# Designs tried in a protein design run: peptides against a protein of PDB entry 8YR4. Part 200

Target 1, 309 residues: chain A of PDB entry 8YR4
Amino acid sequence: PRGSPALQLVVLICLGLMGLERALNVLVPIFYRNIVNLLTEKAPWNSLAWTVTSYVFLKFLQGGGTGSTGFVSNLRTFLWIRVQQFTSRRVELLIFSHLHELSLRWHLGRRTGEVLRIADRGTSSVTGLLSYLVFNVIPTLADIIIGIIYFSMFFNAWFGLIVFLCMSLYLTLTIVVTEWRTKFRRAMNTQENATRARAVDSLLNFETVKYYNAESYEVERYREAIIKYQGLEWKSSASLVLLNQTQNLVIGLGLLAGSLLCAYFVTEQKLQVGDYVLFGTYIIQLYMPLNWFGTYYRMIQTNFIDMEN

## One batch from the design tools (peptide; made by RFdiffusion4, then SolubleMPNN)

Design b2_p25_8_s3 (from b2_p25_8, 21 letters changed)
Fold by OpenDDE base, seed 1:
Structure b2_p25_8_s3 (fold): chain B 309 residues (1-309), chain A 25 residues (1-25)
Amino acid sequence: as target 1 above (309 residues)
Amino acid sequence: MSEALEKALEEVKKRWEELLKELNE
């Protein structure tokens, strides 16, 4: 943000905390590997206790592998509230200033409450999208690249290839299935608006409905509109379950292929037992942010579709 | 992927510029 050196410092601290989160995502699996190796070798209690204590401390900083619940992530989120509020207020004031520059004819043709509601939704959507891109998308892509490099260098090129193929397939299927779902969401919202409009029109024409004793007919038309809506809602919800299941299958197949390969290399004494545990824990950590990606991409698309209607 | 995100950001920017244009019309 140009104009506040304090907010620029907070942004730099948040970027530093993001770098620390990436380092923790690599270090936590490594320390867990070391614990398993020390247990397998029956190492002295003092070395084991120190490694376990260090692992638990790193895990506290990371927040259980969910990028949303760690101490570092919570501290970043807390510091970012002030940057978000400053950015939101600046965008709101720019929109509000621009609305005051518009012609009197424009203001007379539109309901002031509708214009404010569009401005508030637009500002919230942009600020949400920017926060998501900076804190979830870019970091997740960085973690995937770091993961591919790490597995290619420290395990074998085959592990890097498995991670690359699984992540590429996961992202491609997430985009394609989400774009496919957008059609069902648009159809659902259009039918919701049509169902609501029919209910409002029937209630506004209440005197006419009473005069013709048409209450039963209007109730039946409303029932048919609800049934059509529920059929589209079901398709939207079922497509969400299909997306989640497809994602889980790609994760499961990637974890299976990599775990079998890792187990084989452990039997050949090329890798240690701890390396098997590292692979499993690191892969699960890469997939947790990706599940959030699918959820937030859906939220963004929903907000855009809900602004078009 | 960067191009799809950049296109999605450009489409978001274009929709915002269209919404700002519809606000200016």
Scores: peptide ipSAE 0.000, ipTM 0.302, DockQ to the pose 0.013
Fold by OpenDDE base, seed 3:
Structure b2_p25_8_s3 (fold): chain B 309 residues (1-309), chain A 25 residues (1-25)
Amino acid sequence: as target 1 above (309 residues)
Amino acid sequence: MSEALEKALEEVKKRWEELLKELNE
């Protein structure tokens, strides 16, 4: 935002908070490791209590794995509202200006409500896509890279390789299965709209339907449209379950391979018991954002399709 | 969780489509 130094400062603070979130994603598992090691060593209560208090404070800043957003993420989201509103208004004004520059023949061929709907969809899609890319995609990719580097440097190259292979396979399968699923979702949405249109047309023509005693015929046509819709809905839902199960299998196999390797290195006294707990907690933490990635990738694809139409 | 979130996103999408419909009326 070149015109307001205040909004530039807010963007810089949001970028700083994003960096802090990445640091917290590494620090929280490390502090949890340290707690497990201190418990194993039967360390003095004062050292343990300080480390636990620090861990809980860092975990409050990061957020919970149960879907609670962290304090840092909430603060970033709150600060970003002003930047989003400024960006949205700027895009909306650019679209509105461009619509006024279009030929009178273009305006006479389209309904004003359709033009406004295209403008609003365009604005919402661009601002939503930008916010999603900046706050979800880029941070998730950064966390994966940081995770691979961390495990390669502090554990062994084999742990970095396991994480790399599991994350690459997870992302590839998520994209491929999501693109495959998008065909079923498009067909479902088209059939939903067609079923809704038939119901509306039948209700608008209620007098004509009643005049011909065609109520039973219209109900049966609507029933057939519902059955066709439910058949597509089932395919869409079943494809989502298949995606989630495939993702869960990749996670489970990666966690199994890495946990067995970590347990082996603990038995060889090359790693501590806390390192086993760190690996498990860090891997689960990396998969949490990735599960959202599949949902949002679908949202992006839907918004792009809705912009092309 | 992903399914509940997808249902919540579809419900939000539906509410947005309803709000957009009310704004176009």
Scores: peptide ipSAE 0.007, ipTM 0.413, DockQ to the pose 0.020
Fold by OpenDDE base, seed 5:
Structure b2_p25_8_s3 (fold): chain B 309 residues (1-309), chain A 25 residues (1-25)
Amino acid sequence: as target 1 above (309 residues)
Amino acid sequence: MSEALEKALEEVKKRWEELLKELNE
């Protein structure tokens, strides 16, 4: 944000908090590993109690339930509200200024409500995209890279390779299947629009429909339009289930391969029991942001399509 | 959660497409 030193400081603090979240994502599994190893070795209670207390504190800072945000993430989100409001207002004013620079002929050909709504869409799409890129895409890519480096350095190059192949395949399949399903979603939206237009036209011409006793005919035409819509909706929904199942299969195969390899190295006394727990916990932790990636990639693609129309 | 967010986004998109229709009429 140019022009407000206070907002620049808030952005720097938010970037620092994002770095802390990345560190917590590595430290929490490490402390959990250490607890499992200390329990396996029957270590003294004092060492175990300190490690458990430290783990719980780090877990409070991180968060990590499905739907539970950590203290660091909540603090970042709270501080970001002012930056988001400033960015939104700036984009809105730029769009509004640009609309006033457009030709009178463009304004006379469009309803004022349509113009305001294009402005609101443009603002929401740009601010949503920027927030997503900064808070989800970049951090997720960073966590994947950190994970590959960590497993390659502290376990074996084979674990880093499994994570790399699993995440690369997951991202590639997510993009390809999402692009494929976008055709079904566009067709569904077009048919929904046509179905609603028919309903509105029939209701606006209600007097004419009643005069010709055509009510049953209009209901049947609307039923046919709904059936056609539901056929496209089914394809859209089925393609989403296929995406989720494909993602689950890739993560499941990566987890299987890595868990078998980890179990083998534990039997060979090259790794400890805690390292098996760390691997499983860390892969599941990487899966959570990636599941959101597919949803947000669709959001971005939808927002771009809705800006082209 | 992905489905709930996708449904919420579809509902926002749907409300937004409804508003487009009301403004294009």
Scores: peptide ipSAE 0.008, ipTM 0.407, DockQ to the pose 0.018; fails the geometry check
Fold by OpenDDE base, seed 4:
Structure b2_p25_8_s3 (fold): chain B 309 residues (1-309), chain A 25 residues (1-25)
Amino acid sequence: as target 1 above (309 residues)
Amino acid sequence: MSEALEKALEEVKKRWEELLKELNE
């Protein structure tokens, strides 16, 4: 934001908080590892109590993953409201200024109030999407890279390779299946619009349909349109189930391979029991945001297609 | 959850496509 040093500072704080979230994603599994190791070693209560207290504090900062956003994420979101409002207002004012530069003929041919309402929705959607990309997509990619580096340095190159292969396969399959699925979705939307148009045309011509006693014909024609729609809806829904199942299989295979390898290294006394717990917890933390990646990719792909047309 | 978010995103997309059409007309 040019012109407001206070908002620039808020952006810098939000970036700092985003960096802190990445650090917490690494630290929380490490502290959980340390608890398991201290329990296994029958360590002194004071050391255990300190480590548990530190873990719970870090977990409070990070959040519970399911339903509870972490303190850091909530603080970031709260601070970002002011930046979003400033950005939205600036885009709205630019659009409003541009609308005033348009010809009187353009304004007479259009519902100016509808254009403004759509402009406001559009600007909010773009600012929301950009915020979503910056705060979810980029951080998820960063967490994957950090995870690969961490496992490669502190465990073994094989763990880093498993994570790399699983994440690369997951991302690739998500892209490929999502692109394949987009064809079924477009066909479904086209058939939905055609089915709706047939219903509207039949209702607008109600008097003519009654005059010719053609009600049974229009009902059967509408039934055929519904059956065609449902056939495409089924393909769209089945393709989503296939995507989710494919993702779950890749995750399951990655977790299996890494867990077996980790268990083997624990039996060989090369790793501790806490390292097995760390691997499992960290991998689950990496997979949680990846479930949203297919949604993000579709949003990006949509916006790119809409910018090329 | 994913399907509800997907429908919400489709609705946002449709509104954006409507805006782009109204801006290009």
Scores: peptide ipSAE 0.008, ipTM 0.393, DockQ to the pose 0.016; fails the geometry check

Design b2_p25_8_s4 (from b2_p25_8, 21 letters changed)
Fold by OpenDDE base, seed 2:
Structure b2_p25_8_s4 (fold): chain B 309 residues (1-309), chain A 25 residues (1-25)
Amino acid sequence: as target 1 above (309 residues)
Amino acid sequence: MQEKLEEAQKKVKETWEELLKKLNE
């Protein structure tokens, strides 16, 4: 971004965070291996607990597998909002300015119906994706129930309780924080529609704008509308990062509690090393559908709001 | 799926950018 040293610094920080994400992708498996080795060697509890805590902390920073949002990814996404908004606004203003520089013949020859059909295809693709995502909500809930039953039957009741509390808290916070976000999304969408309507009105009245040489005035009005939109978009996007971070924290705490308890029972020879590996793998496996559920619920809610406007 | 959502949002954005580009053609 030329002209803002602050945004250039943010880009550099985001690149640094991307490098850190790659480092975490290597470190997390290494620490996991170290836990398995320490369990196999019957290492002292203090060393094991420290390694488990460090692993879970690294896992919290990384997030839970492909498409999960860890702390580092959330921080990167949060910082990137301003860079994206700056870039989007600059492109939109350049496009809008260029449209006002085009000839009257171009505006009269405009195939508005073809343009509308492309918009409808875009929206239908989102709707089709949402329908597919709704069909994944029921399987995700089934996987959670199966997981709770599995840990309650094959592990100590404490593991089933940890999974139940973690998943219940995750789902509850997902709903509550998503409902809280709805107001920001509605306000954003309303302002987006108003900004688009102004752009369309200015372009439909192109002849009048050209007659009065008012192109610079219309571009400035459009800029103000975009800035107002971007202020609401930032609140919406920042609230999304907060949701993702809250979800990551709940899963991280559940993973920590369960991993420490499992490690303790392995040291007490009540569980095998394989049971620890199974628990950790299964919790991460349950997190993937849950992260998708959070995304699906957000999308369903977004489309419900987008259908209401 | 977040990739498919990001790809769908990217396709909606690309479709919107292509829409804007065709509104600009």
Scores: peptide ipSAE 0.006, ipTM 0.358, DockQ to the pose 0.015
Fold by OpenDDE base, seed 4:
Structure b2_p25_8_s4 (fold): chain B 309 residues (1-309), chain A 25 residues (1-25)
Amino acid sequence: as target 1 above (309 residues)
Amino acid sequence: MQEKLEEAQKKVKETWEELLKKLNE
């Protein structure tokens, strides 16, 4: 934001908090490993209590659990509200200025309410896409890279390779299957609009339908349109289940391969029991953001289509 | 975002139910 040094500072703080979230994603599993190792070694209570207290504090900062966002993420989201409002208002004013530059013939041919609704959708799509790219896509890619580096340096190159292959395969399959699904979703939406248009047309022509006693014919045509819609809806929904199952399979195979390899290195006394727990915990943490990637890629694609129109 | 989609779906459903109520009156 070029016009407010205060908002620039808030953006810098938000970027700093994002860096802190990445550090927490590495530190939390490390401290959990250390707890398991200290318990295995029967370490002194004071050392264990300090490590547990530090872990719980780091876990509070990170968050993580069904439905709980971390303190750092909540603070970032709170601070970002002002930046989002500034960005939204700037995009709205740019669209509004551009609308006033358009020809009188363009304004006379369109309903003002539709133009404003397109402007509001465009603004929400741009601001949503930018926030998503900055706060979800880039951080998730950074976490994957940090994870690959961490496992390659502190475990063995084989662990880094497993994570790399699993994440690359997961991302590739997510993109390919999502693009393949888009055809079913487009066909479903087109058929939904056609089914609605047919229902509206039949209701607007109600007097004509009654005059010809064609009510049963219009009901049967509507039923056929619904059945055709449901057939496309089923394909869309089934393709989503297939995506989720494919993602789950890649995750499961990666977790299996890495867990077996980690267990083997623990039996060979090359790794500690805590390192097995670290691997499992860290991999699950990497997969949580990735599960949202399919929903997010669909949002990006929708927002791009809404920006082109 | 899922909440906004659910809220938008809920608003569409509520608007449709209100339209159906007005058509039955």
Scores: peptide ipSAE 0.000, ipTM 0.317, DockQ to the pose 0.015
Fold by OpenDDE base, seed 5:
Structure b2_p25_8_s4 (fold): chain B 309 residues (1-309), chain A 25 residues (1-25)
Amino acid sequence: as target 1 above (309 residues)
Amino acid sequence: MQEKLEEAQKKVKETWEELLKKLNE
């Protein structure tokens, strides 16, 4: 962005974080292979535990692939909010200013309905996501239950307990943080509607605004409304990143505890190397769709809020 | 969903950039 060195630095940091994500995508499989090799070689527990801990830490930074947000991705998304808001505000102000510079004939001839229809396309994309998430959440909950039963029967009751505690904590925190976020989202949506209404009213009264040469005043008033909106949007978006990070932390702790316990049982010859691979693969498979649950619950809450207005 | 929210935000941004392009024509 031209004019803010702070935002340019944030963009550079975001690009650096994107590079780090690519490095993690290579390092995580390497550390996973190293764990399998160390287990096969019956390496000392200290070397194995360090490699497992390092793997889980790298996996926490990376996230679980398609659907799980890693720490690096969350940090990037968090930092990007300010860049997006700056860009959005600048674009909105340029459009609004340009609309006030246009001829009265342009305002009379173009459907005010096209600007509204662009807003509606955003909302319709959300509704199509809801149906897809409903069909994924119920199976995911079933897969979690099946997973708890499987690990309890075929491994040890401790594995089933770890999965149960992690999933219960994950779901509980997802609900609680999502309910907390709903307040920020309601405030954001109310301010968005108020900001949009002001823009529409100013454009509908274009003749009056032009008669009084009040275009600069209306642009400034719109800028203030956008800044107020963006303050609420930032809270909403930052609270989303916090949710994703909290979810990633719970997953990371569960993966750490379960991976260390599994590795220990392999060293004690109670489990095979294949069981460690199975555990890691199965846990990752359980965690991938869980991030969809957090988003589904948000979408349900959004639709309920949007039905109350 | 972050991808689809990013894709929805990207579509909103692309639609807005297309509107800006059509306003500059």
Scores: peptide ipSAE 0.006, ipTM 0.356, DockQ to the pose 0.014
Fold by OpenDDE base, seed 3:
Structure b2_p25_8_s4 (fold): chain B 309 residues (1-309), chain A 25 residues (1-25)
Amino acid sequence: as target 1 above (309 residues)
Amino acid sequence: MQEKLEEAQKKVKETWEELLKKLNE
C-alpha cells in the first residue's frame, strides 16, 4: 500500500510472521526428533524436560493440531484485517468510479441492483484471490520446496526425490481430478438453481395452480427435478471421495516408501531413530495444507470465472 | 475446521444476502 506507512509496516510484519511459520514448520519436526533421540539414549530428565517444553511451545506457535490454528497464523490473520479492509475499499472505489465513467446507454440496459452485485462480486473475488494466493498457495509451495531441500541436504538425495515425486504427483492429480469434478459441480449448481426457480415460480403462482387443481402435477415436476439434482449431487460427492482417496493413496505410498528407506538407514546406523519419526511427522505436516489445496484451487477457478463474466 | 469454514462462509453469505436485501429496499 503506497501512502500509509502504518499499513506498510503491518504488511512487513505479516511477511515476517509468514517467514516465522516456515521456520516453525522445519523446527517442530527437528525438536520432535531430538525428543525421540534423547528418550532412546536415556538422557537426563533436565535435558529431556527442556526439549519437550521447547517443542510444546513451538507447536503452540505453529498450531496444526486437528482443527486448530497456530498463534502465529492467528496473529497474522488479525493484523491482516486492516490491510484487507483497505484493499477492499480501494477496489470498491475504483469499480464505483469506473461504473460512473461508463456510458448512459450501459446504465439504462442494466438494473442498478445487478450492476452493484457484479461490482461487489468483482471486489470480493479480487480481494479473496489475492489473500488466498499470498497466504495459502505461495506458503504451501514454499513449504514443499523447503522440505525437498531439507531432506536432500540432511538425509539423502533419495528422500528428496521421494518427497518431490510424491508432492508432484499429489499436486498434478489434485488439479486434474479437481478440473474433472468441476464439470459435475457446475451441472449440480445449475440444476439446483433450476429446481429452486421452479419451486419459487410454482409457489408464486399458487392461485393459478389451485384454480386448475394442478398441485399433483407441480409436485411430480418438482420430484423429477429433485431426482435429477440428486443424481448430479451423487456424482459431485462421489468425485470428492475419489479425490480424497487418490490423495490418501499418494501420501500413503510416499510415506511407505520413505519410511521403509528411513528404517533401512536406521538399521545401517546411518540415521537415528528420531530421523525416522521426523520423516513421518514432516510428511504428515506437508499433507495438512495440501488437503485443502483442491478446495482452494476450485475457489480460485470459480473466482476467476466470476470475474471474467 | 471444515464445518467452521462452512459456517463462516454461510454467515458471510447470509450477511451478504441481508446487505443485498437492504440495498434493494
Scores: peptide ipSAE 0.000, ipTM 0.326, DockQ to the pose 0.017

